# Peptides against a protein of PDB entry 4Y8H: the designs that were tried, part 26

Target 1, 222 residues: chain A of PDB entry 4Y8H
Amino acid sequence: TTIVGVKFNNGVVIAADTRSTQGPIVADKNCAKLHRISPKIWCAGAGTAADTEAVTQLIGSNIELHSLYTSREPRVVSALQMLKQHLFKYQGHIGAYLIVAGVDPTGSHLFSIHAHGSTDVGYYLSLGSGSLAAMAVLESHWKQDLTKEEAIKLASDAIQAGIWNDLGSGSNVDVCVMEIGKDAEYLRNYLTPNVREEKQKSYKFPRGTTAVLKESIVNICD

## One batch from the design tools (peptide; aimed at target 1 C31 S129 G168)

Design b2_p21_8_s1 (made by RFdiffusion4, then SolubleMPNN; from b2_p21_8, 15 letters changed)
Fold by OpenDDE base, seed 4:
Structure b2_p21_8_s1 (fold): chain B 222 residues (1-222), chain A 21 residues (1-21)
Amino acid sequence: as target 1 above (222 residues)
Amino acid sequence: MSLGGTPEDGEKIKELKEKAE
């Protein structure tokens, strides 16, 4: 997995690759790793697929209840706190590594969470097996005061670095853009750099293409 | 399903889970 988050001047973008694996096997070529916690708070998940989905759904439900109870729009820091407390309670047994991002009445936010419940903050973040490949791109091209378009490009380029250089990453780039004062823009398969070309030849042969060279009838009953 | 760990990350996570039990 390669997941990234990048802050820009008026919001935050997260992006992910679309490969899932089972050991050496590509289990899914186009899985979704971006999860909605609330309308304007999204996360990217690495680690165990079921754990990332389940924990984000649980916290998403609790955030909705909290929003209703407080009569306030959900805050990214509230989601962060609920996630970290839940993950810490399970001492890393829930294999969720998350980049949590969003916009709320306090502004735009970008955080990461590890399975043991540690949290980081930054203007750009990467997680997963492709995180070093992504970080090499981020460190090379990140600047202060990115535009939305520059941040989407930077995030997409960082995910592509994972796609090309990490065995655990591949296929497509998914993006979610959260801009202040706008709805979240979920761009499923924003880039599809691994479209399989049409095979130049058909390998379907008619029946009988393989000649019978020898036949032997064996009586099984004496 | 592992979301994009190397086989080694899946094994390390398994080994860490087995050591924490």
Scores: peptide ipSAE 0.056, ipTM 0.450, DockQ to the pose 0.250
OpenDDE base, seeds 1, 2, 3, 5: peptide ipSAE 0.049, 0.051, 0.054, 0.050; ipTM 0.437, 0.463, 0.460, 0.447; seeds 1, 2, 3 fail the geometry check

Design b2_p21_8_s2 (made by RFdiffusion4, then SolubleMPNN; from b2_p21_8, 16 letters changed)
Fold by OpenDDE base, seed 5:
Structure b2_p21_8_s2 (fold): chain B 222 residues (1-222), chain A 21 residues (1-21)
Amino acid sequence: as target 1 above (222 residues)
Amino acid sequence: SSLLGTPEDGERLRRLKAEAE
């Protein structure tokens, strides 16, 4: 997995790859790793998919109830605190690590939460197996006062670096843009870099090539 | 349980869980 967050002048962008794995097997090429907590608060999840989804759904439900009761827009810091407390309470039994981002009446926010409940704050963040490759791109190209378009590009480039350099990352790039004063823009499959046109490799085997009689796909990693 | 990441990430998460415990 490669997940990233990037702050820009008027909001925050999060992005993720779409590869899901079960051991050595690619289980899903188009897994959604971006989750909505509230209309303007989203997270990117890594780790155990079931844990990530369950935690984000629980917090999302609680935030919705709180928002309805208070008649106030939910705050990113409230989501962060609830997630942190939940992950800390279970002291690593939950295998979720998250980038949490959003906009609220106090501004734009970007946080990360580790499985043990620790939190980080930054203008740009990366998590997952592809995080080092992504961070190299972010550190090289991040600047203050990014535009929305620059931030989307930077986040997408960082995810692609993860896709190309990490075996646990792959397939498509999903993006969610949260700009102050606007609705969140969820861009599912914003990039599909691995849509290799099925090159109909006309394998013109040169005359005299021995017919491969039996292709046994031996899964060596039993 | 589908792991979002490499088997190595799953192991890293398991290690982080074990170290936190």
Scores: peptide ipSAE 0.029, ipTM 0.546, DockQ to the pose 0.200
OpenDDE base, seeds 1, 2, 3, 4: peptide ipSAE 0.005, 0.009, 0.029, 0.000; ipTM 0.290, 0.277, 0.514, 0.320

Design b2_p21_8_s3 (made by RFdiffusion4, then SolubleMPNN; from b2_p21_8, 14 letters changed)
Fold by OpenDDE base, seed 1:
Structure b2_p21_8_s3 (fold): chain B 222 residues (1-222), chain A 21 residues (1-21)
Amino acid sequence: as target 1 above (222 residues)
Amino acid sequence: SSLGGTPEDGKLIAELKKLAE
């Protein structure tokens, strides 16, 4: 598993490989490892997929309740604190590593949480079995004032490096873009190693439609 | 640029950044 986060000039990108491993077997090559905590706060999970999903769902519910109670938009730092406390409480029982990212009224944020409860802050982060290979790409190519497109590319390249390091082939890349002043953009199967990059059709969704997670299924036509 | 953040949010961010160091 490889997960990455990259800050850009007006937001943050997170990306993950889509591999789900059950023991020594890759069970699902198209499993989403990006989880929505709130509309503008997302988490990338490394480790046990089931644990990551369960934790993020719980925190998502708590954040929603907190937001309703306070009449405030969810904050990334609130999500981070709740996740950290949960992981710390269940240390040794939850084998999860997380990248938490999002946008809120205070700006864009990128954090990581380790299973033992430690947290990191950075402009770019990588976790998982391919994290070293991913980090090598990030360290080599990250710069200040990245554009959205440059950040997506960098995150994807980093994930690919991680995939090649771990399994060599056969995994897709999911991407979530959280830009200030915009809805989160979830790009499922942004890169499929075996499929030629189809031109991303910019689906401009009209203002006022409930933020349905636009799964842009890039129909890779055969 | 403050996108409407509160002073409380700023404190929380500062504390968490410190904890992440």
Scores: peptide ipSAE 0.021, ipTM 0.461, DockQ to the pose 0.018
OpenDDE base, seeds 2, 3, 4, 5: peptide ipSAE 0.019, 0.018, 0.019, 0.017; ipTM 0.465, 0.449, 0.461, 0.470

Design b2_p21_8_s4 (made by RFdiffusion4, then SolubleMPNN; from b2_p21_8, 14 letters changed)
Fold by OpenDDE base, seed 3:
Structure b2_p21_8_s4 (fold): chain B 222 residues (1-222), chain A 21 residues (1-21)
Amino acid sequence: as target 1 above (222 residues)
Amino acid sequence: MSLGGTPEDGEKIKAEIEKAK
C-alpha cells in the first residue's frame, strides 16, 4: 500500500493506491483505501484491510453520535483522539495505519496514526509499504503554499511512485480533496495508469485439443 | 488481506516473492 496526505493553501488532499495483497498474491486490483469518517473528515488506510475498514466505521459512527450530541461539526482532532485511544487499547493488534485528514471549523488538518496508537502531524505524510517511494517524491517536490491542483498532482505522483516501485502497491490512484468551505471531493480512480491491453492471442483451446486416450465409467454405489 | 502497513511489510513481500522464484 501507498497512502499519502498533502496540505495545500486552503485544505488537504489524501490519496491511495488500489492494490490489495495476500502475501505475494494480488487479491484485489481496485480496492478502496479511502474511508469517510464524516462528510469532511476522511482517512487513508494501510495494514489489515478489515481492521482499517472496521476501525474507521466504528469511529465514524461515534463521531456522528458525538456531533449530534454536541450540535457541532466533527473535528479532525476528535477523530484522531478516538482512533488513537482505540488503537492503543488494543496494543497494535488492530493492524490499522491511517492518514487522517479533513476540514473543520478550526481549519484543515493532516495526521497519521500507527497501530499502537502513536500519532504524527505534518504538511505531507506517507504510510504503507510504498511510503519510502512516495516520500522520495514528496521530499523532492513539496513546497509551502501549494494550490489545490499542485497538491493533487503531488499526491498522485507520490502514489504513482509507490505503484511503480512497491510490490504491495499498484493499479490506480484514488484521491479525496477536502477544501475549507466546500464539500469533500472523492475522486475514485482519479488515475487509471494500468489499464490492461487486449490480449494479442487467446489461450482458449478447442475442446478435444487434448486427446482422450481412454475412458472408464465405474459405478461406486452398489 | 494485507494492505502493507510499513516499509518492512514491503521487504517481507519482496523476500517472499524471491523465495517463490
Scores: peptide ipSAE 0.063, ipTM 0.512, DockQ to the pose 0.860
OpenDDE base, seeds 1, 2, 4, 5: peptide ipSAE 0.048, 0.055, 0.060, 0.057; ipTM 0.473, 0.519, 0.472, 0.502

## One batch from the design tools (peptide; aimed at target 1 T1 G47 T52 G168)

Design b2_p22_1 (made by RFdiffusion4; failed a check: the pose's geometry)
Pose (drawn by RFdiffusion4):
Structure b2_p22_1 (pose): chain A 222 residues (1-222), chain P 22 residues (1-22)
Amino acid sequence: as target 1 above (222 residues)
Amino acid sequence: AEADTLLMTQWTTSLTKNTVMN
């Protein structure tokens, strides 16, 4: 996985590739690694796939209940605190590596969380197997005072460095933009640079090619 | 070398735990 977070003028953008691997095999060519914790707090996850999804939904659920109890919009530091204390309690056995970003009444925020529970603050961040390819791009092209469009280009360029140069990353680029005072825009498959070429031949078989021993109608009714 | 280590960690972990990695 390659995942990135980049701050800009009036908010924060996060991005991720879409490849899932089981060993050297690509298990999923188009999975979503961008998760909604709350409407304006989004999370990019790398590491053990089920852990990143489960820990994100659990905290997302508790944040919703907390938002209702307090009659307030949720803050990113709450998601950060809840996630880090949960992951620390599990001593690294829950393999979730997260870039947490969002906007709230306090402003715009960008954080990363490692599986043992440490957290970091920054204007640009990258995690996952493709993080070095992405960081090399971020360290080359990031500057203070990015516009929204510049931040989106820098984030997807960082993801692309992971797609092309990291065997653990591939397929597409997902993006989510969280800008202050506006709805978060989730851009699923923002870039699709790895479309399969047209196959040379159709392998549709003549009907009856497969030998059948029996048939029967299956009762799915009551 | 670090990039390879990160990749091999992802692949090895997925195989050791019989699970999918992101």

Design b2_p22_1_s1 (made by RFdiffusion4, then SolubleMPNN; from b2_p22_1, 15 letters changed; failed a check: the pose's geometry)
Amino acid sequence: DEQLERILAAFENSLRNNTVMV

Design b2_p22_1_s2 (made by RFdiffusion4, then SolubleMPNN; from b2_p22_1, 14 letters changed; failed a check: the pose's geometry)
Amino acid sequence: SELQERINYAFNTSLENNTVMV

Design b2_p22_1_s3 (made by RFdiffusion4, then SolubleMPNN; from b2_p22_1, 14 letters changed; failed a check: the pose's geometry)
Amino acid sequence: SELQRRIQAAFDTSLANNTVMV

Design b2_p22_1_s4 (made by RFdiffusion4, then SolubleMPNN; from b2_p22_1, 15 letters changed; failed a check: the pose's geometry)
Amino acid sequence: SEQQARINAAFDYSLRNNTVMV

Design b2_p22_2_s1 (made by RFdiffusion4, then SolubleMPNN; failed a check: the pose's geometry; its pose is not in this set)
Amino acid sequence: MSLGYPPEALREREEKERLEEE

Design b2_p22_2_s3 (made by RFdiffusion4, then SolubleMPNN; failed a check: the pose's geometry; its pose is not in this set)
Amino acid sequence: MSLGFPPEALEKLRELLEKLEE

Design b2_p22_2_s4 (made by RFdiffusion4, then SolubleMPNN; failed a check: the pose's geometry; its pose is not in this set)
Amino acid sequence: MSLGFPPEALERLRELERLLEE

Design b2_p22_3 (made by RFdiffusion4; failed a check: the pose's geometry)
Pose (drawn by RFdiffusion4):
Structure b2_p22_3 (pose): chain A 222 residues (1-222), chain P 22 residues (1-22)
Amino acid sequence: as target 1 above (222 residues)
Amino acid sequence: YDEFMDALNAATAATLATQSYS
């Protein structure tokens, strides 16, 4: 996985590739690694796939209940605290590596969470097997005072470095933009640079090619 | 049919639990 987070003038953007691997095999060519914790707090996850999805939904659920109890919009530091304390309690056995970002009444925020529970703050971040390819781009092209468009280009460029140069990353680029005072815009498949070429031949078989021993109608009714 | 569909769903959930975003 390659995932990134980049701050900008009036908010924060996060991006991720879309490859899932089971050993050397590509298990999923287009999975979403960008998760909604709350409407304006989004999360990019790398590591054990089920852990990143489950830990993100659990905290997302508790954040919703907390938002209702307090009559307040949720803050990113709450998602950060809840996620880090949960992951610390599990001593690294829940393999979730997260970049948490969002906007709230306090402003815009960008964090990363490692599976043992440590958290980091930064204007640009990258995690996953493709993180070094992405960081090399971020360290080359990031500057203070990015516009929204520059931040989106820098984030997807960082993802692309992971797609092309890291065997653990591939397929597409997903993006989510969280800007202050506006709805978060989730850009699923923002870039699709790895479209399969047209196949040389159709392998549709002549009907009857497969030998059949029996048939029957299956009762799905009551 | 229902027993088959329960077993298929359980096998699929188990397979998905082994994937990694690396």

Design b2_p22_3_s3 (made by RFdiffusion4, then SolubleMPNN; from b2_p22_3, 16 letters changed; failed a check: the pose's geometry)
Amino acid sequence: VAEALAAAKAAEEAERSKLSFG

Design b2_p22_4 (made by RFdiffusion4)
Pose (drawn by RFdiffusion4):
Structure b2_p22_4 (pose): chain A 222 residues (1-222), chain P 22 residues (1-22)
Amino acid sequence: as target 1 above (222 residues)
Amino acid sequence: MTATPEDGELIAKQLEELTELL
């Protein structure tokens, strides 16, 4: 997995590749690693796939209840606190590595969370097996005062460094933009640079090629 | 999914072993 977060003028952008691996095998060519905790707080996860999805939904559920109880829009630091205290309690056994970003009444925010529960603050961040390929790009091209378009290009370029140079990353680039005063725009498959080429031949078989022993109608009704 | 660069290195080793086996 390669995931990034980049701050800009009026908000924050996060991005992720779309490859899932089971050992050397690509289990999923197009999974979403960008998660909605609340409408304007999004999360990118790397590590154990089920852990990142489960921990993100649990905190997302409690944030919703908290938002309703307090009659206030949720803050990123609340998602950060709840996530880090939950992950710390589990001593690193819940393998979730997260970049948490969003906008709230306090402003725009960017954080990272490691599985043992430590958190970091930054203007640009990268996690996952492709994090070094992405960080090399971020350290080369990031500057203070990025526009929204520059931040989106820098984030997807960082992801692409992971797609091409890291065997743990591949396929597509997902992006989510959280800008102050506006709806968060989730850009699923923002880039699709790895389209399978047309196959040389159709392997559709002549009907009847497979030997059958029995048939029957299955009752799915009542 | 993977969490660290070390996971990528492990995947490279696993791919090399799988290629040799094939």

Design b2_p22_4_s1 (made by RFdiffusion4, then SolubleMPNN; from b2_p22_4, 10 letters changed)
Fold by OpenDDE base, seed 4:
Structure b2_p22_4_s1 (fold): chain B 222 residues (1-222), chain A 22 residues (1-22)
Amino acid sequence: as target 1 above (222 residues)
Amino acid sequence: GTGTPEDGERIKELLKELKEKE
């Protein structure tokens, strides 16, 4: 499975490999799906379908309640915190990792949460078994001031790279676009038109160039 | 991680703001 997130000039895109959800293929315990937390806050979840769905539903309900009480639009950071707390509380029992993204009055946001409770922040993120292949695509093609369309394509390409890495065939990608000032756009079974299967040149990663992007682990456990 | 230190600080600020508004 592969999930990705990509920030663009006016919002954020998340995408998930949904192959495990559509085929008669034995529900690999690891499916990726997009889940709505709030109208403008979505997550890409990977892991046990039941776990990710239960978590996202719980958080969604709580955020909705919180937004009602505060009379404020939900914030992505609030969703992040709640998800992180929940995942941390059930550490070892939930094998889920999430990308949380959305738009709120403070702007567009993109986060990831690992099963062990670590949180990453970035302009582009990937998680899952295909995450390395996806990240290679993201690192190679991400730039500042991406358009929505470029971000969708980039996210899709990254997912496809992840899929190819894992299974060597097929692409089924769900995409959610969250743009500032607009409603979220959920694209089920997004097919990038005319992406000719350019033979993904076997990016033989030259052995040595693991650019260690500085992992800033922000321990929010205060 | 693809996060910048600036992103981290922004999150910290947001979390503080949330805590203060609770």
Scores: peptide ipSAE 0.006, ipTM 0.374, DockQ to the pose 0.022
OpenDDE base, seeds 1, 2, 3, 5: peptide ipSAE 0.006, 0.006, 0.006, 0.005; ipTM 0.331, 0.320, 0.333, 0.349; seed 3 fails the geometry check

Design b2_p22_4_s2 (made by RFdiffusion4, then SolubleMPNN; from b2_p22_4, 10 letters changed)
Fold by OpenDDE base, seed 1:
Structure b2_p22_4_s2 (fold): chain B 222 residues (1-222), chain A 22 residues (1-22)
Amino acid sequence: as target 1 above (222 residues)
Amino acid sequence: GTGTPEDGEKIRKLLEEAKKKE
């Protein structure tokens, strides 16, 4: 597993490999490793897929409720705090590592949370079994004032390095782009060769959430 | 660098600021 986050000039990108290894069998289970907490706050999960999904759904529900009560847009730091508290409360029972990223009224943010409760902040982050290979790419090519396109490429290249290190072949990368003043853009299978870009499904969120998610589902034609 | 003590302090400050605004 490899997950990464990269800040760019006007937002943040997160990316994840879409392959899960269960023992010696590479189960090509299309496990979405990117999870939506709120329209403009997403996370990438490493570890047990069920744990990351359950945690992110719970926090997403709580943030939505909190946003409704406060009449304020959700903040990435609030999501971070809630995730951290939950992970600490269930320490030893949840094998989840998360990169949490998003945009809010205070700007763009990128954080990581480890299963033991530690948190990091940075312009670029990597977690998972391929994180060292991914980090080598990030450290070598990250620069200030990246464009959105440069950040997507960098995140994708980092994930590919991680995948190559762990599995020695194949590149299935999901990407989510969160840009200030724009809707989040989810790019499924960004690097799958021969996948036609399917029509972007736009999810309209209920009134009060300004962010429209643009989802591009790329089907791999077997 | 990521994961430095300075990064931890930045996170703590951000969390404190967020709590004050809630």
Scores: peptide ipSAE 0.006, ipTM 0.353, DockQ to the pose 0.017
OpenDDE base, seeds 2, 3, 4, 5: peptide ipSAE 0.000, 0.005, 0.000, 0.000; ipTM 0.329, 0.331, 0.296, 0.292; seeds 2, 3 fail the geometry check

Design b2_p22_4_s3 (made by RFdiffusion4, then SolubleMPNN; from b2_p22_4, 12 letters changed)
Fold by OpenDDE base, seed 1:
Structure b2_p22_4_s3 (fold): chain B 222 residues (1-222), chain A 22 residues (1-22)
Amino acid sequence: as target 1 above (222 residues)
Amino acid sequence: GTGTPEDGERIRELVKEAEEKE
């Protein structure tokens, strides 16, 4: 499992390997997925899929309520604090680590949270079993003033390095791009081992709508 | 560098500042 985050000139990119979710293969207990907290705040989570999803849904609901009460756009630091408090309160029961990223009126942000309560901030981050290999790529190629396209490529390359280190084959990478002044762009299966054609399904989330991600499970088992 | 104790303190300050503005 590998999750990464990369800041660029006008936003932040997060990416995750999604191999553990594909096919009849015994779901590795550690699934990495991208989760939406709010329209412009996303996280990459790793651990038990149920725990990460439950936590992110709870925090998402609370942030939405808080935003309504304050009449303010949700802040990444608020999401971070709520996630941290929740993870601390349930220490020992939640085996999850997260990269939290997004854009808000104060700018673009990238954080990580460990299940034991540590938090980090940076221009680039990696977590998971492939995190060292991913970090080697990030450290080698990250520079100031990355473009959106360069950041997506860098995040994807880092995930691929983590995948290669962990399983030695097959790349399935999900990417989410959060750019200041734009809607979040979720790129499911940005890289897939069997699909040479970049079927980049870009999901643009409209501002202010809780976009219900219709999970269309497209069984590509023809 | 990412993950320094100084970074953790910066996060705590940012969270506090955000909470005070909220």
Scores: peptide ipSAE 0.018, ipTM 0.514, DockQ to the pose 0.017
OpenDDE base, seeds 2, 3, 4, 5: peptide ipSAE 0.009, 0.014, 0.015, 0.014; ipTM 0.421, 0.450, 0.453, 0.390; seeds 4, 5 fail the geometry check

Design b2_p22_4_s4 (made by RFdiffusion4, then SolubleMPNN; from b2_p22_4, 13 letters changed)
Fold by OpenDDE base, seed 3:
Structure b2_p22_4_s4 (fold): chain B 222 residues (1-222), chain A 22 residues (1-22)
Amino acid sequence: as target 1 above (222 residues)
Amino acid sequence: GTGSPKDGEEIKKLKKEAEEKE
């Protein structure tokens, strides 16, 4: 799993690979690793996918209620605090890490939360098994005053580097763009690098090659 | 890289604002 965040001139981009690693089985759960906390605050989750979704939904509901009561737009730092407090309360059971990003009346923000409860702030962040490869791309190509398009490309390139490092192939990239003064733009399957062209190359396996067992991709995304 | 020195101050401010709300 690889998740990234990239700040640009007028907002923030987050991206995630759509792979779910549950044990030795690469479940191609095309389960979005990006979760909406509020209209303009999103997170990228990694680790125990079920736990990240449940936590983000709970925090989302609480933020929505709080926003209604206060008549104020939710702040990214409030989401960060609530997520951190919740992750700390469940210490030891949630092997989850998150990138939290968004726009609010104070500007654009990008944070990370580690399973140990540490928080980081940055212009670019990467987490997950592919995070080192992703970070190498980010460090090499991140610059101040990125355009939206440059930030989307950079985030996607970083995710792809993480994918290639972790599994060599096979994942879509989801992207969420949060720009100041605009609605959030969720780009599901922004990159589908493994559109295997059905090259129906009938690989005539030479006589005697054992039929490669059909990988039953069990879509466990209910 | 932490960006420009100005960027580093902004990051520090945001970090502090995040910590003060804890």
Scores: peptide ipSAE 0.022, ipTM 0.571, DockQ to the pose 0.020
OpenDDE base, seeds 1, 2, 4, 5: peptide ipSAE 0.021, 0.016, 0.015, 0.021; ipTM 0.580, 0.454, 0.437, 0.527; seed 5 fails the geometry check

Design b2_p22_5 (made by RFdiffusion4; failed a check: the pose's geometry)
Pose (drawn by RFdiffusion4):
Structure b2_p22_5 (pose): chain A 222 residues (1-222), chain P 22 residues (1-22)
Amino acid sequence: as target 1 above (222 residues)
Amino acid sequence: SELETLYLQQMEESLSNNVVMN
């Protein structure tokens, strides 16, 4: 996985590739690694796939209940605290590596969370197997005072460095933009640079090619 | 390289635990 977060003028953007691997095999060519914790707090996850989804939904659920209890919009530091204390309690056995970003009444925020529970603050971040390819781009092209469009280009360029140069990353680029005072825009498959070429031949078989021993109607009714 | 090490570590964890990696 390659995942990035980049801050800009009036908010924050996060992006991720879409490849899932089981060993050297590509298990999923188009999985979503961008998760909604709350409407304006989104998370990009790398590491053990089920852990990143489960830990994100659990904290997302508790954040919703907390938002209702307090009659307040959720803050990113709450998701950060809840996630880090949960991951610390599990001593690194829950393999979730996260870039947490969002906007709230306090402003715009960008954080990263490692599986043992440490957290980092930055204007640009990258995690996953493709993080070095992405960081090389971020360290080359990031500057203070990016516009929204520049931040989106920088984030997806960082993801693309991971897609092309990291065997653990591939397929598409997902993006989510969280800007202050506006709805978060989730851009699923923002870039699709790896479309399969047309096959040379159709492998549709003549009907009856497969030998059948028996048939029967299956009762799915009551 | 370090980039290749990170990919290999992801592969090793995936195979040792029989899990899908993101």

Design b2_p22_5_s1 (made by RFdiffusion4, then SolubleMPNN; from b2_p22_5, 11 letters changed; failed a check: the pose's geometry)
Amino acid sequence: SELEQRVQDAFEYSLKNNVVIA

Design b2_p22_5_s2 (made by RFdiffusion4, then SolubleMPNN; from b2_p22_5, 14 letters changed; failed a check: the pose's geometry)
Amino acid sequence: SELDARVQAAFDYGLKNNVVIA

Design b2_p22_5_s3 (made by RFdiffusion4, then SolubleMPNN; from b2_p22_5, 16 letters changed; failed a check: the pose's geometry)
Amino acid sequence: SALQQRVEDAFAYGLEHNVVIA

Design b2_p22_5_s4 (made by RFdiffusion4, then SolubleMPNN; from b2_p22_5, 12 letters changed; failed a check: the pose's geometry)
Amino acid sequence: SELDERVQRAFEYSLKNNVVIA

Design b2_p22_6 (made by RFdiffusion4)
Pose (drawn by RFdiffusion4):
Structure b2_p22_6 (pose): chain A 222 residues (1-222), chain P 22 residues (1-22)
Amino acid sequence: as target 1 above (222 residues)
Amino acid sequence: SYHPSSETLEALTELEEELAEE
């Protein structure tokens, strides 16, 4: 997995590749690693796939209840606190490595959370097996006062460094833009640079090629 | 990397071994 977060003028952008691996095998060529905690707080996860999804939904659920109880829009630091205290309690056994970003009444925010529960603050961040390929790009091209378009290009370029140079990353680039005063725009498959080439031949078989021993109609009704 | 847990991988390996024996 390669995931990034980049701050800009009026908000924050996060991006992720879309490859899932089971050992050397690609288990999923197009999984979403960008998660909605609340409408304007999004999360990119790397590590154990089920852990990142489950921990993100649980905190997302509690944030919704908290938002309703307090009659207030949720803050990123609340998602940060709840996630880090939950992950710390589990001593690193819940393998979720997260970049948490969003906008709230306090402003725009960017954080990272490691599985043992430590949190970091930054204008640009990268996690996952492709994090070094992405960080090399971020350290080369990031500057203070990025526009929204520059931030999106820098984030996807960082993801692409992970796609091409890291065997743990591949396929597509997902992006989410959270700008102050606006709806968060989730850009699923923002880039698709790894389209499978046309196959040389159709392997559709002549009908009847497979030997059959029995048939029967299955009752799915009542 | 984005991946399943070690327990899931172990269960899948055991299932593949049982199917190969059949």

